# Designs tried in a protein design run: peptides against a protein of PDB entry 6RGO. Part 247

Target 1, 392 residues: chain A of PDB entry 6RGO
Amino acid sequence: MALKLLGFNQDATCFSVISSNKGVTIYNCDPFGKCFELEKSTSNDEELDFLVEMLFSTSLIAVVDKTIGASKRKKLKIVNTKRKATICELTFPHEIMDVIMNRKIICVVLKSDQIFVYDISCMKLLRTIDVRGEKLKSTSKFRNSEAVGDIGVRVSLSTDNNSILCYSSYSKSDKENAPLNDIVVFDALKCIQINVLPAVHQSNIVCIACSPDGMLMATASEKGTIIRVFKTIDTENDEPILVNEFRRGSRPSRISEMKFNHDNTLLACVGESDTIHIFALPVTTTEADANEDDTLQQSSHSLSSSINGLQYISKGLANRFGKIIVSKIPTQSQQRHVAYIKIPENAKYRIGFPKDTTNTIHICGEDGNYLVYSIPRNEVGPCTLVKSNTFD

## One batch from the design tools (peptide; made by RFdiffusion4, then SolubleMPNN)

Design b2_p20_5_s1 (from b2_p20_5, 10 letters changed)
Fold by OpenDDE base, seed 4:
Structure b2_p20_5_s1 (fold): chain B 392 residues (1-392), chain A 20 residues (1-20)
Amino acid sequence: as target 1 above (392 residues)
Amino acid sequence: SKKEEEYKKFLEEARKELEK
């Protein structure tokens, strides 16, 4: 059977799948089992396409049927899974591309590069963000929206109540083909723009992850070779703070999803490659308990000399392409993964971090596997499989 | 409206599910 993964909920307690024969199924992770099914509305052999966003482990889901016709693709349904009833229906002017939520906010992303921000408590529209309208104020030329299929506005929302929304925006370049390589950080509750990170990549941003607390964000471009982690709110001299730069690989490969764990110590990424990569983030140790003087003489052998040469080349290119956030991190100090999971090359996987176990990761595949891995703490290596289940 | 009351009641039920 063809499975299509919709992904995990915010705390990785559930995941959603499309089965060609059944429609939408939601699985509970622990205990593992089917908790909800939305039957196919049509008997036709049409390929099923849905968006489903679940409010944690609650009976509230947002559903978009994308299977049939331009009209259905514009409808958001809020469904009570216990009652199997549509409680609210919203119709949008354009196709819905994404839906994200937390306890406070629902964001609806349209093919028009608009983001509709709703108060979940009453489904009141708080804000319409027009990412194209911001571009048109900066760039005179209409991109014919009919161009290259899969490049649109990307969004991520903090899972906390602060409701920090990160979204990709168009750079202010006078070029007809301005990339979606800026990030806007937005307080979705107050409807205030907090920060703008210009030109975080050279090409379009295709993946964004916000940390659960909204204090960090990760970004990846179409190349998917470098992942950058920034502070969302904090700035240094009105400049964005780059916390980490990770190398996923040397070969271009699209990243489909990234997730932070609940304590911001790990960042996972998955995509078209045979490998889920897990990166360690620097824990800001609160300086309090560093009284134990364990003088690990890390012999700082002064590899000082060779770094000087690469600084000179960067100055000349910066003038023609706007202030690209030049990695403050030397290319040689690009951190690799601390852990990895091998996955089948032909199976799409989704990832989630459970709240209560910061060193475990949940993954599910279009191959029908739900897998729980333990992440090694003290060594660089493969994750260990702890639990496995199958679904259809 | 009756739908708005039903929605508010449903959200209150969902909120109580999040507090457990």
Scores: peptide ipSAE 0.307, ipTM 0.885, DockQ to the pose 0.749
Fold by OpenDDE base, seed 3:
Structure b2_p20_5_s1 (fold): chain B 392 residues (1-392), chain A 20 residues (1-20)
Amino acid sequence: as target 1 above (392 residues)
Amino acid sequence: SKKEEEYKKFLEEARKELEK
């Protein structure tokens, strides 16, 4: 059967899939099994496409029917899974491209490069973000996105209540073909722009991940060779906003998803390659005032991966939009993965980090495999398979 | 409206599921 993966929920307790024969199915990870099914409403052999975003392990899902020919691509449905009932329906002016949520916020991304921010508690619109801005409304060249592939606004939302929204934006270059290579950091609750990270890649950003706490953000371009990790907020300290630069590979390959673990110690990425890569993040030791006494020789085998490659670009090169945040880190100083999982080249996978086990990763494939891996702590190498289940 | 009350009740049910 043709399966299409929709992904894990925020805490990797559930994942959702589209089955060509059944419609949308949601699985529990532990105990493994079906928890919800949306039956296919049409007998047509049309390729089913859906967006499904689940609110953690709750009975609340957001659903968009994206099936070709369906007039429903502009409709968001809030569904109670226990009642199999639509509780709320919203209609948008344009096709829905993405839906993300946490306990407070729903963000809806449209094909028009608009982000609608809602308070989940009442479905009240808090903000409409127009990523093109007012000046570009006159260039009625909608990139006929039929011919220009999956290049659109990308978003990620913190899973916490702080509700930090990171999204890709067009560079302020006077060029008609400005890349989506800026990042905006936005407080979705207060509806305030916190930060703007200009030109974080040379090409369009195709993947963004926000940390669970919203303090970190990872980005990848259409090349998918380099992943950059940034602080979302400017600290008053002269600390670089660019915290890490990871090399996934030398060959271009699209990254489809990235996730931080719940303690911000790991970043995983998956995409079109045969390999899920897991990177170690430096633990930002907040120097809490260590009172002197307790001689616990924590042999911090600081993997002091010499962050010597973050050349402080001297304070003097203010570009038109402020400090150049992204130095060209020499290719030799780019950190590699600390762990990996081999996956079939022809199978799309999704990734999730469970909350209670920071060294465990959940993965699921369009091959019908749900797999749990243990991540090695002290060595660079393959992850160990701990649990395997199959789904249809 | 009756739908808004149903939605509010549903969200309160979902909130209680997050606290378990």
Scores: peptide ipSAE 0.290, ipTM 0.879, DockQ to the pose 0.787
Fold by OpenDDE base, seed 2:
Structure b2_p20_5_s1 (fold): chain B 392 residues (1-392), chain A 20 residues (1-20)
Amino acid sequence: as target 1 above (392 residues)
Amino acid sequence: SKKEEEYKKFLEEARKELEK
């Protein structure tokens, strides 16, 4: 059967899949099993396409039917999984490209490069963000959005209640084809822009991850060779703070998903390559909690000792032309993965970090495998398979 | 409206599921 992965929920307690024969199925990770099924409404052998976003392990899901020929690509349904009933339906002016949520906010991304921000508690529209309208009225013909394929606005939302929204925006270049290489950081609750990170890559951003607490974000371009991690809110001399620059590989390969673990110590990435990469983040010791027990510091020092060569080149060389030179971290100082998982070639995988175990990663594949891996703490190497299940 | 009340009730049910 052809499977299509929709991904994990916010805490990796569930994942969603499309089965060509069954429709949408949601699996619980532990105990492993089906927790919800949305039957296929059409008998036709049409390729099924859906967006499904689950509110953690709750009975609330957002569903978009994107199947070809369906007039439903503009409709968001809020479904009660316990009642198997649509409680709310919203219709948008354009096709829905993405849906993301937390306990407070639903964001709906349209093919028009608009982001609709809703208060989940009442489905009230809080803001419409028009990422195209923020382009200076350059007389540049709107590239027919049909010809640009998968290049569109990318979003990530913090899983906490602060509801930090990171989205890709167009650079303020007078060039007709300005790339989606800026990041905007937005408070989705207050509807305030917090920060703008200009030109974080040379090409379009195709993947963004926000940390669970909203304090960090990771970005990858179409090249997928370099991942950059920034602070979201904090700035140094009104300049963006680059925390890390990771090298996934030397060969270009698209990154489809990135995730932080729940304590911001790890960043995982997956995509078109045969390898899931896991990177270690420096523990930002806030100076404030310097009072409690010395004993746990020793184990983090061994991995940090190989990282001690990262002089914070906070030298924002503000070049005279107002371009934030993202300081090219010398290719030699680009950190590699600390851990990896080999995955089958041609199988798409999705990733999630469970809350309760910061050194565990959940993965699922279009090959019908759900896998739980342990991440090594003190060594660079492969992850260890802890649990495996199959689904259809 | 009746739908808004049904939605509010459903969200309150979902919030109680997040606290478990």
Scores: peptide ipSAE 0.300, ipTM 0.883, DockQ to the pose 0.786
Fold by OpenDDE base, seed 1:
Structure b2_p20_5_s1 (fold): chain B 392 residues (1-392), chain A 20 residues (1-20)
Amino acid sequence: as target 1 above (392 residues)
Amino acid sequence: SKKEEEYKKFLEEARKELEK
């Protein structure tokens, strides 16, 4: 059967899939099993397409039927899974591209590059963000949005109650072809723009992850070779703080999803490549615990050769993009432990980090595999498979 | 409205599910 992955919920306790024959199925991760099914409304052999966003392990889901009919693609349903009932329905002027939520808010991304921010407690509209802004209203050359099917506004939301929303925005270049390479950091509760990170990549941003606490964000461009991690709120001399820069690979490959673990010590990425990458983030020791002189002996081993390539790229970018003060990434942070998981070629996978086990990752594939891996500590290497389940 | 009361009740049920 053709499976399409919708992804994990915020704490990786559940994941959602589309089954061509059944409709939407939600699986519980532990104990593993079906917890909800949404039957397809049509008997036709039409390719099923849905957006499903689940509020953690609750009976609340947001559903968009994207299958057939432009009218359905504009409707958001809030469904009670226990009652199998639609409690709320919203209709939008444009097709819904994405839906994200936490305990406080729902964000709805439209094909018009608009973000609608709702208070989840009453479904009141708090803000409409127009990412195109006022400047693009004057140029009647609405580029045929049909040909740019893969480039749109990307969003990520903190899973905490602070509700930090990160979204991609158009650069202020007077060119009719401004890339979506700026990031805006937005307080979704107060409806205030907190920060703007200009030109974080040379090309359009295709993937964003916000940390659970909203203090960090990760970005990847269409090239998917470099992942950048920034502070969301904090600035240094009114400039964005680059915390980390990771290389996923030398070959271009699209990143479809990134996630932080719950303690901000790991960043995972998945996409079109045969490999899930897991990067270690240096723990920002707050100044207080700097007193333990743990003499981590310089194990002199030969990882030196791959690091030298990173120094050359930093000097060239610094001159053309304004002073991204690469704060002195402590030399200790150059030993970035990277874990990996090999996945089948052409199988789409999704990732999730469980809350209770910071060194565990959940993955699921369109091949019908749900897998739990242990992440190695303080070393570079493969993850260890701990649990395997199958679904159809 | 009756729908708003039903929605508020449902959200309060979901909130209690998050506290477990």
Scores: peptide ipSAE 0.307, ipTM 0.886, DockQ to the pose 0.778

Design b2_p20_5_s2 (from b2_p20_5, 9 letters changed)
Fold by OpenDDE base, seed 1:
Structure b2_p20_5_s2 (fold): chain B 392 residues (1-392), chain A 20 residues (1-20)
Amino acid sequence: as target 1 above (392 residues)
Amino acid sequence: SEKEKEYKEFLKEAEEELKK
């Protein structure tokens, strides 16, 4: 059977899949099993396509049927899974590309590069964000949107109540072909722009992850070789704060998803490569607990050779990007441990971090595998498989 | 409307589920 992964919910307690024969199925992670099925509305052998966003472990889901015709692709349904009933239906002027939510906010991304921000408590529209802005409306050269099928506005929302929305925006370059390489940080509750990170990559941003608390954001471009982590709200001399830069690999490969764990100590990424990468983030020790002098002089010798690849902050990029003051984060050699999981070639995987176990990752594949891995804390190496289940 | 009452009740149920 052809499976298509929709992904994990916010706390990785559930994941959603499309089965060609059944429609949408939601699985519980623990105990593992089916918790909801949404039957396909049509008996046709049409390729099923859906968006499903679940509100944590609740009976609330947002559903978009993308299978049949341009009209259905413009409808968002809020469904009660316990009652199997549509409670709310919204219709948009354009195709829905993405839906994200937390306890307070639903964001709906349209093919028109518009973001609709709703108060979940009443489905009231709080804001329409037009990412193209008024200036780009005049040049009616619709890029033949057929050929550039995969470049659009990307979004991520904090899972907390602060509801920090990060989205990709067009650079202010007078070029008709401006890349989606700016990031806007937006308070979705107050409906105010907090920050703008200009030109965070040279090419279009294809993946964004906001931390659960909304304090960090990870970005990747179409190249998927470099992942950048920024502070979302804080600035230094009105300039964006780059916290981390990670190299996923030397070869270009698309990153489809990134996630932070619940304590902001890990960043995972998955995509078209045979490898899920997990990066360690340095703990931002607030200045207070610096007193315990524990002189762990553990011998610095052997791991030096492989870590040298991260020191190529190429001097050349500093000139054309405005002075991203890479604050000299003191080279406290908090060894940026990298863990990995090998996955089958050509299998699409999705990732999730459970709340209660910060060193555990959940993954699921279009191969029908749901896998739980333990992440090594103090070493570079493979993750250990802890639990496996299969689904169809 | 009746649908707005049903939606508010459903959200209240979901908010109670989020506290467990």
Scores: peptide ipSAE 0.308, ipTM 0.886, DockQ to the pose 0.745
Fold by OpenDDE base, seed 4:
Structure b2_p20_5_s2 (fold): chain B 392 residues (1-392), chain A 20 residues (1-20)
Amino acid sequence: as target 1 above (392 residues)
Amino acid sequence: SEKEKEYKEFLKEAEEELKK
């Protein structure tokens, strides 16, 4: 059967799939099993397409039927899974591209590059963000969005109550073809722009992840070779703080999803490659327990490795290429993965981090595999398979 | 509306589920 993955919920306790024969199925991860099924509305052999966003492990889901006709693709339904009833229905002016939520906020992304921000407690519209409207003051040309099928506004929302929304925006370049390579950080509750990270990549951003606490974001471009991690709120001298630059690989490959674990120690990425990559983030050690003077004589082997390769790119040429404010972490300081999972070629996978086990990752594939892996702490290497289940 | 009451009751149920 053709399966299409919708992904994990916010805490990786559930995942959603589309089955061509059944419609939408939600699985519980532990104990593994079906927790909800939404039957297809049509008997036709049409390829099913849905968006489903679940509010953690609750009976609240947001559903968009994208299967048939331009009208259905514009409707968001809030469904009570226990009652199997539509409690709320919203209709948008344009096709819904994405839906994300936490305990406070629902964000709806439209094909028009608009983000509708709702208070979940009453489904009141708090804000409409027009990502094009900031650009349209300069260039009215509707890019025929037909030709570049998969490039649109990307969003990620913190899973906490602070509700930090990160979204891709168009660079202020006078070029008709400005890339979606800026990031805006937005307080979705207060409806305030907190920060703007300009030109975080050279090409369009295709993947964003916000940390659960909203303090970090990860970004990847169409090239998918480099992942950048930034602070969301904090700035240094009014400039964005780049925390990490990771190298996924040397070959271009699209990243479809990234996620932080719940303590911000790990970042995972998945996409068109045969490998899920897991990167370690620097833990800001709170200085508290550094009182034990274990004088481990770190033998000062002066690895005076001549970092002579600071080519002073002279200040003069920086003016023509818009300041990539991201001080390129020297290619030598680009960290690789600390762990990896091999996945079948051509199988789309989704990733999730469970809340209670920071060194565990949940993955599910369009091949019908739900897999739980343990992440090695002390060694660079493969993750260990801990549990496996199959779904249809 | 009756739907707004039903939605508020449903959200209260979901918020109680989030506290467990």
Scores: peptide ipSAE 0.306, ipTM 0.885, DockQ to the pose 0.749
Fold by OpenDDE base, seed 3:
Structure b2_p20_5_s2 (fold): chain B 392 residues (1-392), chain A 20 residues (1-20)
Amino acid sequence: as target 1 above (392 residues)
Amino acid sequence: SEKEKEYKEFLKEAEEELKK
């Protein structure tokens, strides 16, 4: 059977798949098993396409039927999985491209480059963000939405209650073909723009991940060779907003998904390559509470790869050309993965980090494999397979 | 509306599931 992966929920306790014959199926990770099924409504051999976003392990799901020819591509349904009932239905002016949620917020991304932000508790619209409307204030020519293929607004939302929304925006360049290479950081609860990160890549951003706490974000472009990690908030201490630059590979390859683990120590990425890459993030120890005297000589082999190559472009030039946030980090200072998983060629995989085990990763494939890997702590190498299950 | 009551009750059920 052809499987299509929808992905893991926020805490990797469940994952969702589309089966051509069954419709949408949700699996529980532990104990492994089917927990919900949304039956195929049509007997037609149409290629099924859905968006399904779960509220963690709850009975609340958001569903969009994206099947070609379906008039439903503009409809968001909130479904109770226990009752198998649609409780809320919203209709949008344009096709729904993405849906993300946490305990507080639902964000709906449209093909029009609009983001609708809702309070989940009442489905009240808090904000409409028009990413094109910001561009129109700078560049008079509307590109008709039809000609923009796989390039659209990308979003990520923090899984916590802070509800930090990161989204791709058009650069302020006078070029008619301005790339989606800016990032906006937005407080989705307060409906306030926190930050703007200009030109974080040379090409369109195709993948964004927000950390669970919303303090970090990761970005990848269409090239997928470099992953950049940024602080979401400007710190008063003139600290660099760019925390890390990771090299996934030398060859261009699309990154489809990135995830932080729950303690912000790891960043994983998956895509069209035969390899899931896992990167270590430096723990920003705030030096504040280090006053207690406990003498444990933990030989911190701080792999302080001193990223000495962040040349502070002196404060003086920052006034004329807007904050060049992306210093040209020398290609030699780019960190590699600390761990990896080999996956079958041409198999699409999704990734999730479980909350309780920061050194494990859940993965699932369109090959029907659900796999749990242990991540090595002290060595660079392959992850170890801990558990495997199959689904259909 | 009855649907808004049903939605609020359902969200309450989901919030109780999130505490387990």
Scores: peptide ipSAE 0.321, ipTM 0.890, DockQ to the pose 0.785
Fold by OpenDDE base, seed 2:
Structure b2_p20_5_s2 (fold): chain B 392 residues (1-392), chain A 20 residues (1-20)
Amino acid sequence: as target 1 above (392 residues)
Amino acid sequence: SEKEKEYKEFLKEAEEELKK
């Protein structure tokens, strides 16, 4: 049967899949098993497409039927899985491209490059963000978005209550074809723009991950060779703070998903390649836990001295030369993965980090495998398979 | 409305599930 992965929930306690014959199925990770099934409403041999976003392990899901020919691609349903009932239905002016939520906020991304921000507690609209309208106020002509079916606004939301929303925006370049290579950091609760990171890549951003606490973001472009990690809120001299630059690979390959673990010590990425890559982030030691692990401090000191060489050319120089020269971070400062998982070629995988085990990763494949891996702590190497289950 | 009451009751159930 053709499976299509929808992904893990916020804490990797559940994952969602589309089965061609059954419709949407939600699996619990531990104990492993089916927890919910949404039956296919149509007997047609049409390829099923859905968005499903689950509120952690709760009975609340957001569902969009994206199946071709369905008039439902503009409709968001809030479903109670325990009652098997639609509690709320919202209709949008354009096709829904993405849905993301936490305990406070639900964000709906439209094909129009609009982001609708709702208070989940009452489904009240808090904000409409018009990513194109912001671009048009800056002198640049519309890209007819119809022609480039795969390039749209990307979003990520913190899983905490701070509700930090990171989204891709169009660069203020006078080019008719301005890339989606800026990041906006937005407080989704207060509806305030906190930060703007200009031209974080040379090409369109296709993947964004926000940390659970909203303090970090990871970005990848269409090339998928370099991942950049930034602070979301903090700035140095009104300039964005680059924390890490990771090299996934030398060959271009699309990254489909990135995730931070719950303590911001690891970043995982998956995509079209045969390899899930896991990168280590420097632990920001707050002064209190200064006691035990002397071994990781040596790597942080060498990085701080090399990061001082990452002079972002200040806004003053960027304004003078019109080219935000993303300083070519010397290829020597690009960190590699600390761990990896080999996955079958042509199988799409999704990733999630469980809350209770910072060195464990959950993965699921369109091949029907749910796998739990242990991440090595003290060496660079393959992850160890701890648990495996199959689903249909 | 009756639907808004049903939604608030459902969200309260989901918030109680989030505390477990």
Scores: peptide ipSAE 0.305, ipTM 0.884, DockQ to the pose 0.778

